# Designs tried in a protein design run: peptides against a protein of PDB entry 6B9H. Part 15

Target 1, 151 residues: chain A of PDB entry 6B9H
Amino acid sequence: AELCESLLTWIQTFNVDAPCQTVEDLTNGVVMAQVLQKIDPAYFDENWLNRIKTEVGDNWRLKISNLKKILKGILDYNHEILGQQINDFTLPDVNLIGEHSDAAELGRMLQLILGCAVNCEQKQEYIQAIMMMEESVQHVVMTAIQELMSK

## One batch from the design tools (peptide; made by RFdiffusion4, then SolubleMPNN)

Design b1_p10_7_s3 (from b1_p10_7, 4 letters changed)
Fold by OpenDDE base, seed 2:
Structure b1_p10_7_s3 (fold): chain B 151 residues (1-151), chain A 10 residues (1-10)
Amino acid sequence: as target 1 above (151 residues)
Amino acid sequence: VREELLALLS
């Protein structure tokens, strides 16, 4: 999916410790958790990050468990910190991500993380970083942002 | 797109 591929490129700009080269690399949630910690380390602190299992392998049940925690963290962050600027419409199906590496659903998950970045305390930094990306990626990212903020 | 991104900074 175009959304997933563009947002994967965006995720790679965070330079997290976990491998993040492919869609499959994102399905265990470890990259996403590390990205969220970079976005707001005061909220997504070490105690929060420690809830995400790092030794997952190909265990789709563990992937789904991690993804559920991450999704909950995103939703709680939007409610508690961002003032619900991002609502819970069309939530990603984490079961499809964990079990089938569904790119479309993964795209929706990454879109929620994008929403966190462009609304967080350092939103200026992340918006400016997006401006430095390839124009085609910028277009997809901006469309994704508009979808979140229009509802 | 750049103008739209800049609008987010306003």
Scores: peptide ipSAE 0.506, ipTM 0.931, DockQ to the pose 0.731
Fold by OpenDDE base, seed 5:
Structure b1_p10_7_s3 (fold): chain B 151 residues (1-151), chain A 10 residues (1-10)
Amino acid sequence: as target 1 above (151 residues)
Amino acid sequence: VREELLALLS
């Protein structure tokens, strides 16, 4: 999916320790958890990160467990820190991500992380980083941001 | 697109 591929490119700019080259690399949630810690290390602290299981391999049950924790963290962060409620927005199906590596649903998850980045304390830094991306990627990312802000 | 991103900084 175009959204997933563009946001994968955006995720790669964070230079996290976990492998993040393919859609499959993101399905265990480890990359997403490390990205969230970079966005707000005070909220997504080491204690929070330690709840995410590493070395899950191809175990889709463990993937789904991690993804559920990450989605909850994102929603709680929006409510408790950003003061935003996600209304009339389609949430990602983490079961499809963990069991089938569904790119469309993964795109929705990455879009929520994008929302955290462009609304956090260091939003200026992340917006400026997006400006340095290829024009075609910028277009997809900006459309994703606009969709979040319109709801 | 760049102008729209700049608008987010305001």
Scores: peptide ipSAE 0.507, ipTM 0.932, DockQ to the pose 0.737
Fold by OpenDDE base, seed 1:
Structure b1_p10_7_s3 (fold): chain B 151 residues (1-151), chain A 10 residues (1-10)
Amino acid sequence: as target 1 above (151 residues)
Amino acid sequence: VREELLALLS
Protein backbone atom coordinates (compact mmCIF):
# COMPACT_ATOMS: atom_id res chain seq x y z
CA ALA B 1 0.00 0.00 0.00
CA GLU B 2 1.17 3.51 -0.80
CA LEU B 3 0.45 4.75 2.70
CA CYS B 4 2.43 1.95 4.30
CA GLU B 5 5.43 2.39 2.02
CA SER B 6 5.58 6.14 2.54
CA LEU B 7 5.23 5.81 6.29
CA LEU B 8 7.87 3.09 6.31
CA THR B 9 10.19 5.62 4.70
CA TRP B 10 9.20 8.11 7.39
CA ILE B 11 9.79 5.56 10.16
CA GLN B 12 13.28 4.95 8.79
CA THR B 13 14.21 8.57 9.51
CA PHE B 14 14.13 7.77 13.23
CA ASN B 15 17.18 5.50 12.89
CA VAL B 16 16.07 3.10 15.59
CA ASP B 17 18.20 0.14 16.63
CA ALA B 18 15.79 -2.52 15.39
CA PRO B 19 15.76 -3.55 11.72
CA CYS B 20 13.29 -1.39 9.81
CA GLN B 21 13.92 -1.95 6.12
CA THR B 22 10.80 -3.91 5.17
CA VAL B 23 7.13 -4.13 6.01
CA GLU B 24 7.86 -7.48 7.63
CA ASP B 25 10.37 -5.82 9.95
CA LEU B 26 7.60 -3.69 11.41
CA THR B 27 5.12 -6.48 12.09
CA ASN B 28 6.57 -7.46 15.48
CA GLY B 29 6.08 -3.94 16.84
CA VAL B 30 9.64 -3.51 18.08
CA VAL B 31 10.45 -0.70 15.64
CA MET B 32 7.17 1.02 16.45
CA ALA B 33 7.88 0.86 20.17
CA GLN B 34 11.36 2.32 19.71
CA VAL B 35 9.96 5.11 17.53
CA LEU B 36 7.36 5.96 20.16
CA GLN B 37 10.07 6.13 22.79
CA LYS B 38 11.92 8.65 20.65
CA ILE B 39 8.75 10.69 20.21
CA ASP B 40 8.15 10.95 23.96
CA PRO B 41 10.67 9.17 26.17
CA ALA B 42 9.02 10.49 29.32
CA TYR B 43 5.78 8.72 28.51
CA PHE B 44 7.07 5.76 26.53
CA ASP B 45 9.84 5.18 29.02
CA GLU B 46 12.12 2.21 29.51
CA ASN B 47 9.58 0.45 31.70
CA TRP B 48 7.00 0.73 28.95
CA LEU B 49 9.45 -0.39 26.27
CA ASN B 50 10.47 -3.41 28.33
CA ARG B 51 6.93 -4.73 28.05
CA ILE B 52 7.49 -5.27 24.32
CA LYS B 53 9.05 -8.64 23.61
CA THR B 54 12.03 -8.45 21.28
CA GLU B 55 12.62 -12.15 20.65
CA VAL B 56 9.53 -12.70 18.54
CA GLY B 57 10.71 -14.33 15.33
CA ASP B 58 7.85 -15.55 13.18
CA ASN B 59 5.50 -16.12 16.09
CA TRP B 60 2.41 -14.24 14.99
CA ARG B 61 0.81 -14.59 18.41
CA LEU B 62 3.71 -12.75 20.00
CA LYS B 63 3.57 -10.13 17.25
CA ILE B 64 -0.10 -9.52 17.94
CA SER B 65 0.57 -9.31 21.66
CA ASN B 66 3.19 -6.63 21.07
CA LEU B 67 1.00 -4.75 18.63
CA LYS B 68 -1.90 -4.70 21.06
CA LYS B 69 0.32 -3.17 23.72
CA ILE B 70 1.59 -0.57 21.28
CA LEU B 71 -1.90 0.33 20.10
CA LYS B 72 -3.01 0.71 23.70
CA GLY B 73 -0.02 2.92 24.37
CA ILE B 74 -0.86 5.13 21.42
CA LEU B 75 -4.48 5.45 22.46
CA ASP B 76 -3.55 6.20 26.05
CA TYR B 77 -0.98 8.76 24.90
CA ASN B 78 -3.56 10.53 22.77
CA HIS B 79 -5.98 10.65 25.67
CA GLU B 80 -3.64 11.43 28.55
CA ILE B 81 -1.00 13.63 26.91
CA LEU B 82 -2.19 14.97 23.56
CA GLY B 83 -5.81 15.47 24.52
CA GLN B 84 -6.85 14.11 21.14
CA GLN B 85 -10.17 12.44 20.56
CA ILE B 86 -9.62 9.58 18.14
CA ASN B 87 -12.51 7.35 19.15
CA ASP B 88 -14.13 7.80 15.76
CA PHE B 89 -10.94 6.96 13.89
CA THR B 90 -10.73 3.54 12.27
CA LEU B 91 -8.27 1.56 14.33
CA PRO B 92 -5.84 -0.84 12.70
CA ASP B 93 -6.51 -4.55 12.89
CA VAL B 94 -3.41 -5.76 14.67
CA ASN B 95 -4.37 -9.37 14.04
CA LEU B 96 -4.01 -8.86 10.31
CA ILE B 97 -0.68 -7.13 10.82
CA GLY B 98 0.74 -9.83 13.05
CA GLU B 99 -0.57 -12.85 11.23
CA HIS B 100 -0.56 -11.71 7.60
CA SER B 101 1.71 -8.66 7.48
CA ASP B 102 -1.24 -6.71 6.06
CA ALA B 103 0.25 -3.54 4.59
CA ALA B 104 -2.99 -1.57 4.64
CA GLU B 105 -3.54 -2.20 8.34
CA LEU B 106 0.12 -1.57 9.06
CA GLY B 107 -0.25 1.76 7.30
CA ARG B 108 -3.08 2.66 9.63
CA MET B 109 -0.94 1.75 12.61
CA LEU B 110 1.93 3.90 11.39
CA GLN B 111 -0.52 6.72 10.73
CA LEU B 112 -1.42 6.72 14.41
CA ILE B 113 2.26 7.01 15.27
CA LEU B 114 2.51 9.87 12.79
CA GLY B 115 -0.29 11.55 14.69
CA CYS B 116 1.71 11.24 17.88
CA ALA B 117 4.77 12.81 16.28
CA VAL B 118 3.04 15.83 14.74
CA ASN B 119 1.09 16.59 17.91
CA CYS B 120 3.73 15.96 20.58
CA GLU B 121 5.92 18.52 22.30
CA GLN B 122 8.56 18.02 19.61
CA LYS B 123 6.09 18.43 16.74
CA GLN B 124 8.14 21.23 15.19
CA GLU B 125 11.13 18.94 14.86
CA TYR B 126 9.14 16.17 13.24
CA ILE B 127 7.24 18.44 10.89
CA GLN B 128 10.51 19.98 9.74
CA ALA B 129 11.94 16.52 9.17
CA ILE B 130 8.96 15.64 7.00
CA MET B 131 9.59 18.75 4.91
CA MET B 132 13.03 17.35 4.07
CA MET B 133 11.64 14.10 2.67
CA GLU B 134 11.10 13.28 -0.99
CA GLU B 135 8.20 15.24 -2.46
CA SER B 136 6.09 12.20 -3.27
CA VAL B 137 6.51 10.90 0.27
CA GLN B 138 5.69 14.32 1.71
CA HIS B 139 2.43 14.30 -0.20
CA VAL B 140 1.34 10.96 1.20
CA VAL B 141 2.42 11.86 4.72
CA MET B 142 0.62 15.20 4.61
CA THR B 143 -2.53 13.54 3.35
CA ALA B 144 -2.29 11.09 6.23
CA ILE B 145 -1.92 13.96 8.70
CA GLN B 146 -4.91 15.76 7.24
CA GLU B 147 -7.00 12.64 7.56
CA LEU B 148 -6.14 12.44 11.25
CA MET B 149 -6.95 16.09 11.82
CA SER B 150 -10.32 15.86 10.11
CA LYS B 151 -11.62 13.24 12.53
CA VAL A 1 2.65 20.52 0.50
CA ARG A 2 5.41 22.42 2.26
CA GLU A 3 3.03 25.31 2.86
CA GLU A 4 0.53 22.93 4.40
CA LEU A 5 3.22 21.45 6.63
CA LEU A 6 4.27 24.92 7.72
CA ALA A 7 0.67 25.67 8.61
CA LEU A 8 0.79 22.81 11.12
CA LEU A 9 3.45 24.72 13.04
CA SER A 10 0.99 27.48 13.93
Scores: peptide ipSAE 0.511, ipTM 0.933, DockQ to the pose 0.728
Fold by OpenDDE base, seed 3:
Formats: C-alpha cells, structure tokens, sequence
Structure b1_p10_7_s3 (fold): chain B 151 residues (1-151), chain A 10 residues (1-10)
C-alpha cells in the first residue's frame, strides 16, 4: 500500500536499532515501540518498552500481543498527554498485521504514530524532518496528517 | 505540500 510504503520510509528516518527495511520487519511491533520511545521517552520509557517482547520471530500471536500493547500506548498517549488532539479514527486491525503482514492495516498503525510525532512536544522537529523527505513521500505523509486531524 | 507542512507549525 502507498501509505504503508511512505510511512515505512518515514519510520526509517528514526534510525532505530531494530531492523526496519521491510513491511514484515514492522509486524512484530519492536520498531514501532522504539520509534515511540524516541518521540516521547518520558512517556514511552524503559518500563513501557520492556513490555514489548523482542524475541518474536514468526510467531504471529506474539506479534499481535506486542501490537495490542503499542496500540494501547498510542491511544493512552493521545488521551493523557496530547489531549486527544487527534480526532476519532479508524483503528488498525492488529490481527491482520500480525497474522498476514497486511500493509494497509500496518499503514493505519504507522499513521497513528505519525499523529503522535506531529502533535508531541517536539512536533516542530518532526514536521521539519518531514519537509526534508522526497516530495512524493511528503505528499502522502501530509495527506495522512490531514486525515488524522480532520473532523 | 511544503506550505501545508509549514501551516502545521503555526
């Protein structure tokens, strides 16, 4: 999916420790968790990160477990820290991500993380970073942001 | 797109 591919490119700019070259690399949630920690290390602290299992392999049940925790973290962050600046949005199906590496649903998950980045304390830095990306990626990212913030 | 991104900063 176009959204997923563009947001994968965006995710790669965080330069996390976990492998993040393919869609499948993102399905265990480890990359996403590390990205969230970079976005707000005070909220997504080591205690939070330690709840995400890193030795997942191809176990789709463990993937889904991680993804559920991450999704909850994102939602809680929006409520507790961001003041729910992101309007009600269609939530990703983490089962499809974990079981089938569904790119469309993964795109939805990454879009939520994008929402965290552009609304967090360091939103200016993340928005400026997006401005340095390829134009085609910027377009997709901006569209994704607009969708999140639309009423 | 750049203009739209800049608008997010305001």
Amino acid sequence: as target 1 above (151 residues)
Amino acid sequence: VREELLALLS
Scores: peptide ipSAE 0.503, ipTM 0.930, DockQ to the pose 0.750

Design b1_p10_7_s4 (from b1_p10_7, 4 letters changed)
Fold by OpenDDE base, seed 3:
Structure b1_p10_7_s4 (fold): chain B 151 residues (1-151), chain A 10 residues (1-10)
Amino acid sequence: as target 1 above (151 residues)
Amino acid sequence: VREELLQLLS
């Protein structure tokens, strides 16, 4: 999916420790968790990050477990910190991500993380970083942002 | 797109 590929490119700008070259690399949630910690380390602190299992391998059940925790973290962050109403937004199916590496659903997950970045305390810096990305990626990312803001 | 991103900064 175009959304997933563009947001994968965006995720790569965070330079996290975990491998983040392919869609499959993101399916265990480790990259996502590390990105969220960079977005707001006070909220997504070490205690939160430690709940995400890093040695998952191909175990899709463990992937889904991580992804559920991450999705919950995102939702809680939006409610507790950002004051965002995303209840009506289409949530990603983490089962499809974990079990099938579904790019479309992964795109939706990454879109939620994008929402965290462009609404967090350092949103100005993240928006400016997006402005430095390739134009084609900017188009997709901006569209994704607009979709989030329309809710 | 740049203009739209700038709008987010406003």
Scores: peptide ipSAE 0.470, ipTM 0.924, DockQ to the pose 0.755
Fold by OpenDDE base, seed 1:
Structure b1_p10_7_s4 (fold): chain B 151 residues (1-151), chain A 10 residues (1-10)
Amino acid sequence: as target 1 above (151 residues)
Amino acid sequence: VREELLQLLS
């Protein structure tokens, strides 16, 4: 999906330690967890990150377990820290991500992370980083932001 | 698009 590919490119700008070159690389949730820690290390602290299993391999059950924790973290962050600036949104199906590497659902998960970045304390830095991306990617990312913040 | 991104900063 175009959304997933553009947001994968965006995720790569974080330069996390975990491999993040392909859609498959994101399905275990490790990259997403590391990105969230960069977005707000006070909230997504080391104790939170340690709940994410790093040695997952091809175990789709472990992937789903990680993804559920990450999704919960995102939702809690929006409620507790962002003051629900992001409206109710269709939640990604983490089962499809973990078991089938579903790019469309993964894109929706990454979109939620995008929402965290553009509404966090350092939103200015992340918005400016988006402005430096390829124009076609900027367009997709901006559309994704608008969708998140629309009523 | 850049104008829209700038609006997010306001």
Scores: peptide ipSAE 0.482, ipTM 0.927, DockQ to the pose 0.742
Fold by OpenDDE base, seed 2:
Structure b1_p10_7_s4 (fold): chain B 151 residues (1-151), chain A 10 residues (1-10)
Amino acid sequence: as target 1 above (151 residues)
Amino acid sequence: VREELLQLLS
């Protein structure tokens, strides 16, 4: 999926410790959790990050468990810190991500993280970083941002 | 696209 691949490229700019080269690398949620910590380390602190299990391998149940925690964290962050409401109808299906590595649903998950980045305290820095990306990626990212802002 | 991104900064 174009959305997923573009946002994967965006995620890679965070230079997290976990492997983040493929869609499969993101399905366990570890990369996403580390990215969220970079976005707001005061909110997504070490205690929060420690709730995400590492080294889950191909265990889709553990992946889904992590993804559910991450999704909850994102939703709580939007409500408590960003003052924004996310439409539940457009939420990613974490079961499809964990069980089938569904790229479309993963893209929707990454889109929520994008929303956190472009609305957080350091939003200016993240927006400026996006402007440094390849033009085709910028198009997809901007479309994703606009979709979030229209909700 | 850069113009649109810049609009987000305002």
Scores: peptide ipSAE 0.476, ipTM 0.926, DockQ to the pose 0.741
Fold by OpenDDE base, seed 5:
Structure b1_p10_7_s4 (fold): chain B 151 residues (1-151), chain A 10 residues (1-10)
Amino acid sequence: as target 1 above (151 residues)
Amino acid sequence: VREELLQLLS
């Protein structure tokens, strides 16, 4: 999916330790957790990160478990820190991500992380980083931001 | 798009 591929490119700008070259690399949630820690290390601290299992391999059950924790973290962050309600926004199906590597649902998950970045304390830095990306990617990312802001 | 991103900063 176009959204997923563009947001994968965006995720790669964080230069996390975990492999993040393919859609499959994102399905275990480890990259997403490390990105969230970079966005707000005070909230997504070491104790939070330690709840995400590493080296899950192809175990889709463990992937789903990680993804559920990450989704909960994102939702809690929006409510507790960002002061935003996203009840009208369609949430990603983490079962489809973990079991089938569904790119469309993964894109929806990454879109929520994008929302965290552009609304966090360092939002200016992340918005400026987006401005340095390729034009075609900027178009997709901006559309994703607008969709979040409209709901 | 760049103008829209700049608008987010203003």
Scores: peptide ipSAE 0.476, ipTM 0.926, DockQ to the pose 0.738

Design b1_p10_8_s1 (from b1_p10_8, 3 letters changed)
Fold by OpenDDE base, seed 2:
Structure b1_p10_8_s1 (fold): chain B 151 residues (1-151), chain A 10 residues (1-10)
Amino acid sequence: as target 1 above (151 residues)
Amino acid sequence: SVRDFFLSLL
């Protein structure tokens, strides 16, 4: 999916420790958790990150467990820190991500993380970084942000 | 434009 591919490119700019080259690399949630920690390390602290299982392999049940924790973290962050600036209009289906590597649903998960980045304390820095990306990626990111803002 | 959009977010 276009959304997923563009946001994967965006995720790669965080230079996290976990492999993040493919859609499949993102399905266990480890990359996403590490990205969230970079976005707000005070909220997504080491104690939070340690709740995410890192050695899940192809176990889709463990993937889903991680993804549920991450989604919960995002929603809580939105409510507690961002003042509900990110609407949970349509939540990603983490079961489809974990079991089937569904790119469309993964894209929606990454979109929520994008929402965290462009609304966090360091939002200006993230926005400026996005402005340095390929124009085609910027366009997709813009659309994704607009969707979050409109709902 | 895309640029104007992101500038408006700053």
Scores: peptide ipSAE 0.747, ipTM 0.965, DockQ to the pose 0.946
Fold by OpenDDE base, seed 3:
Structure b1_p10_8_s1 (fold): chain B 151 residues (1-151), chain A 10 residues (1-10)
Amino acid sequence: as target 1 above (151 residues)
Amino acid sequence: SVRDFFLSLL
């Protein structure tokens, strides 16, 4: 999916420790968790990150477990810190991500993380970083943000 | 434009 591929490119700019080259690399949630910690390390602190299992392999049940924790973290962050500024009426299906590496659903998850970045304390820095990306990626990101912030 | 959109978010 175009959304997933563009946001994968965006995720790669965070330079996290975990492998993040393919859609499959993101399905265990480890990259996502590390990205969220970079976005707001005070909220997504080491205690939070330590709840995400890193040695998952191909175990889709463990992937789903991690993804559920991450999704909950995002939603809690939206409520507690961002003031519910992200529209979450269409949540990603973490089962499809974990079990089938569904790119469309993964795109939705990454879209929520995008929402965190463009609304966090350092939102200006993340927005400016996006503005330096390839124009085609910027266009997809723009559409994704517009969808998130729509009433 | 895309640029104007992101500028509007700043």
Scores: peptide ipSAE 0.746, ipTM 0.965, DockQ to the pose 0.947
Fold by OpenDDE base, seed 4:
Structure b1_p10_8_s1 (fold): chain B 151 residues (1-151), chain A 10 residues (1-10)
Amino acid sequence: as target 1 above (151 residues)
Amino acid sequence: SVRDFFLSLL
């Protein structure tokens, strides 16, 4: 999916420790958790990160468990820190991500992380970084942000 | 434009 591929490119700019080259690499949630920690290390601190299992392998049940924790963290962050600036009426299906590596649903998860980045304390830094990306990626990111801002 | 959009978010 275009959304997933563009946001995967965006995620790669964070240079996290976990492998993040493919859609499959993101399905265990480890990359996403590390990205969230970079976005707001005070909120997504070491205690939070330690709840995410890193040695998941191909176990889709463990993937889903991680993804549920990450989604919960994102939603809590939006409520507690960002003041619910993101439209979460269409939440990603973490079961499809974990079991089937569903790119469309993964894109929706990454979109929520994008929402965290462009609304966090360092939003200016992340927005400026996005503005340095390929035009085609910027366009997809823009659309994704607009969707989040709409009710 | 896309650029204007992101500038509006700053």
Scores: peptide ipSAE 0.748, ipTM 0.965, DockQ to the pose 0.939
Fold by OpenDDE base, seed 1:
Structure b1_p10_8_s1 (fold): chain B 151 residues (1-151), chain A 10 residues (1-10)
Amino acid sequence: as target 1 above (151 residues)
Amino acid sequence: SVRDFFLSLL
């Protein structure tokens, strides 16, 4: 999906420790968890990150378990820190991500993370970084943000 | 424009 591919490119700008070259690399949630920690290390602290299993392999059940924790973290962050600035009425299906590497649903998960980045304390830095990306990626990101901010 | 959109978020 175009959304997933563009947001994968965006995720890669975080330079996390975990492999993040392909859609499948993101399905275990480890990259996403590390990105969230970079976005707000006070909230997504080491204790939170340690709840995400890193040695998952191809175990789709473990992937889903991680993804559920990450989704919960995102939702809690929006409620507790961001004051529900982004809309979460269309939640990604983490089962499809974990079991089938569904790119469309993964894109929706990454979109939620994008919402965290552009509304966090360091939103200016993330917005400016996005403005330096390829124009086609910027356009997709813009659309994704607009969708999050609309009811 | 895309640029104007991101500027509006700052």
Scores: peptide ipSAE 0.747, ipTM 0.965, DockQ to the pose 0.938

## One batch from the design tools (peptide; made by RFdiffusion4, then SolubleMPNN)

Design b1_p11_1_s1 (from b1_p11_1, 5 letters changed)
Fold by OpenDDE base, seed 2:
Structure b1_p11_1_s1 (fold): chain B 151 residues (1-151), chain A 11 residues (1-11)
Amino acid sequence: as target 1 above (151 residues)
Amino acid sequence: SLLDQFFQSLS
């Protein structure tokens, strides 16, 4: 999926500790959790991050468990900090991500993280970083943001 | 550009 690939490229700019080169690398949620901590370390603090299992391997059940926690964190962050509502019917299917590495659903998850970045306290920093990316990626990101803000 | 205008509008 174009959305997933573009946002994977975006995620890579965070330079997190976990491997983040492929779609599969993101399916255990560890990269996403580390990215969220970078976005807002006061909210996604060490205690929150420690709830995410790091030694998941190919265990899709553990992946899904992590992804559910991450999705919940994103939703809570939007509600408690950003004051934004994200409709449940547009939420990613974390089961498909964890069990099948579904790129389309993963793209939707990354889109939510993008929403956090461009609306957080440091949104200007992340916006500037996006503006430094390849034009093709910027177009996808623009569309993704527009879609989020229209929901 | 369109991209520049869009991202500037987010700030």
Scores: peptide ipSAE 0.668, ipTM 0.954, DockQ to the pose 0.157
Fold by OpenDDE base, seed 3:
Structure b1_p11_1_s1 (fold): chain B 151 residues (1-151), chain A 11 residues (1-11)
Amino acid sequence: as target 1 above (151 residues)
Amino acid sequence: SLLDQFFQSLS
């Protein structure tokens, strides 16, 4: 999916420790958790990160478990820290991500993380970083943000 | 540009 492809490129700019080259690399949630920690390490602290299972391999049940925790973290962050600047208009189906590596649903998950980045305390830094990306990626990001903010 | 204007509006 176009959304997932562009946001994968965006995720790669965080330079996390976990492999993040393919859609499949993101399905276990480890990269996403590490990205969230970079976005707000005070909220997504080491205790939170340690709840995410690493080395899950192809175990889709463990992937889904991680993804559910991450989704909950994102939603709680929006409610507790961001003041619900982003609502739960359309939640990604983490079952499809974990079991089938569904790129469309993964894109929606990454879109929520994008929402965290452009609304967090360091939002200006992330906005500036996005403005340095390829124009085609910027267009997708713009559309994704507009969708989040308009609902 | 449209992109620049949009991202500046997020500030």
Scores: peptide ipSAE 0.661, ipTM 0.953, DockQ to the pose 0.158
Fold by OpenDDE base, seed 4:
Structure b1_p11_1_s1 (fold): chain B 151 residues (1-151), chain A 11 residues (1-11)
Amino acid sequence: as target 1 above (151 residues)
Amino acid sequence: SLLDQFFQSLS
């Protein structure tokens, strides 16, 4: 999916420790958890990160478990820190991500993380970084943000 | 540009 591929490119700019070259690399949630820690290390602290299993392999049950924790973290962050500034009405199906590597649902998960980045304390830093990305990626990101803000 | 205007509006 175009959303997933563009946001994968965006995720790669965080330079996290975990492999993040393919859609499959994101399905265990480890990259996403590390990205969230970079976005707000005070909230997504080491105690939070330690709840995410790092050696999951191809175990889709463990992937789903991680993804559920990450989704909860995003929703709690939106409520407790961001004051519900981003839309979370349509939640990604983490079962499809974990079991089938569903790119469309993964795209929606990354979209929620994008919402965290453009509303966090360092939002200006992330906005400026996005403005330096490839134009085609910027268009997808713009549309994704607009959807979070207006739907 | 449209992109620049949009992202500036997020500031």
Scores: peptide ipSAE 0.665, ipTM 0.953, DockQ to the pose 0.157
Fold by OpenDDE base, seed 5:
Structure b1_p11_1_s1 (fold): chain B 151 residues (1-151), chain A 11 residues (1-11)
Amino acid sequence: as target 1 above (151 residues)
Amino acid sequence: SLLDQFFQSLS
């Protein structure tokens, strides 16, 4: 999916420790958790990150468990820190991500992380970083943000 | 540009 591919490129700009070159690399949630910690390390602190299982391999049950924790963290962050309601937004199906590497649903997950980045304390820095990306990626990111704000 | 205007509006 175009959304997933573009947001994967965006995720790569964070330069996290975990491998993040393919869609499959993101399905265990480790990259996403590390990205969230960079976005707000006070909220997504080391204790939070340590709850995400590493070295998951191909265990889709463990992947789903991680993804559920991450989704909960995103929703709680929006409610507690950003003061933003996204409960009426179409949420990603983490079962499809973990079990089938569904790119469309993964795109929705990354879109929620994008929402955190462009609304967090350091939102200006993330916006500027997006403006330095390829135009084709910027267009997809713009559309994704517009969709988030249209609720 | 359209892109520039949009992202500036987010600031």
Scores: peptide ipSAE 0.667, ipTM 0.954, DockQ to the pose 0.158

Design b1_p11_1_s2 (from b1_p11_1, 4 letters changed)
Fold by OpenDDE base, seed 4:
Structure b1_p11_1_s2 (fold): chain B 151 residues (1-151), chain A 11 residues (1-11)
Amino acid sequence: as target 1 above (151 residues)
Amino acid sequence: SLLDEFFESLE
């Protein structure tokens, strides 16, 4: 999916410790959690990160468990810190991500993380970084942000 | 450009 592919490219700019080269690499949530910690380490602190299981392997149940925690963290962050409400209609299906590596749903999850980045305390830095990416990626990012902020 | 204008509007 175009959204997933573009946002995967964006995620890779964070240079997290976990492997983040493929869609499959993102399905266990570890990369996402590490990215969120970079976005706001005060909120997504070590205690929060430690709730994410790293020894997941191919266990889709563990993937889903991680993804649910991450999604909750994102939603709570939006509510508590960013002052934004996310509609359930646009929420990713973490079951499809964990069990089937669904790229479309993964794109939705990454879109939520994008929302965190462009609204967080360091949003200026993330916006500037996006502006230095390929134009094709920028267009997808723009559309994704517009969709989020239209809620 | 449209992209520049959009992202600047977010700042």
Scores: peptide ipSAE 0.623, ipTM 0.944, DockQ to the pose 0.157
Fold by OpenDDE base, seed 5:
Structure b1_p11_1_s2 (fold): chain B 151 residues (1-151), chain A 11 residues (1-11)
Amino acid sequence: as target 1 above (151 residues)
Amino acid sequence: SLLDEFFESLE
């Protein structure tokens, strides 16, 4: 999906330790957890990160377990820190991500992380970084942010 | 540009 591919490119700018070259690389949630820690290390601290299992392999049940924790963290962060109302927003189906590597649902998960980045304390730096990306990627990111703000 | 104006409006 176009959304997933563009946001994968955006995720790669964080330069996390975990492999993040393909859609499949993101399905275990490890990259997403490391990105969230970079966005707000005070909230997504080491204790939070340690709850995410890193040696998952192809175990889709473990992937889903990680993804559920990450989604919960994102929703709690929006409520407790950002004061953002996303209850009416279409949430990603983490079962489809973990078991089938569904790119459309993964795109929705990455869109929520994008929402965290453009609303966090360091939002200016993340917005400036997006403005330096390829124009085609910027267009997709713009549309994704607009969709978030419309809810 | 449209992109520049949009992202600047978010700051």
Scores: peptide ipSAE 0.620, ipTM 0.943, DockQ to the pose 0.157
Fold by OpenDDE base, seed 3:
Structure b1_p11_1_s2 (fold): chain B 151 residues (1-151), chain A 11 residues (1-11)
Amino acid sequence: as target 1 above (151 residues)
Amino acid sequence: SLLDEFFESLE
């Protein structure tokens, strides 16, 4: 999926410790959690990150458990810190991500993380970084942001 | 460009 592949490229710019080369690498939620900690380490602190199970392997049940925690964290962050600036009308199906590595649903999950980045305290830094990416990726990111911020 | 204008509008 175009959205997922573009946002995977974006996620890779964070240089997290966990492997993040493929769609499947993202399905356990570990990369996502580490990215969120970089976005706002005061909110997504070490205690929060430690709730995400590492070394999940192919255990789709553990993947889904992690993804549910991450989705909850994103939604709570949106309400408590970002002032509900992200439209959460359509939520990603974390079951499809965990069980089937569904790229479309994963793309929507990464889209929510994108929303956190472009609305956080350091949003200008992340926006500037996006502006340095390939034009094709920027177009996808622009569309994704427009969808998030539309009412 | 359209991209530049959009991202600048977010700041």
Scores: peptide ipSAE 0.616, ipTM 0.942, DockQ to the pose 0.158
Fold by OpenDDE base, seed 2:
Structure b1_p11_1_s2 (fold): chain B 151 residues (1-151), chain A 11 residues (1-11)
Amino acid sequence: as target 1 above (151 residues)
Amino acid sequence: SLLDEFFESLE
């Protein structure tokens, strides 16, 4: 999916420790958790990150478990910190991500993380970083943000 | 540009 591929490129700019080169690399949630910690380390602190299993392998049940925790974290962050600035009426299906590596649903998960980045305390830093990306990626990101902020 | 205007509007 175009959304997933563009946001994968965006995710790669965070330079997290976990492998993040392919869609499959993102399905266990470890990269996403590390990205969220970078976005707001006070909220997504070490205690939160430690709840995410790092050695998941191909165990789709463990992937789904991680993804559920991450999704909950994102939703709680939107409510508690961002004041529901992000529209979450359409949530990603973490079961499809974990079990089938569904790129479309993964794209929707990454879109929620994008929303966290462009609305967090350091939003200007992340917005400026996006403005340095390839124009084609910027267009996809723009559309994704517009969807998130629509009421 | 459209992109510049959009991202600046988010700041």
Scores: peptide ipSAE 0.619, ipTM 0.942, DockQ to the pose 0.157

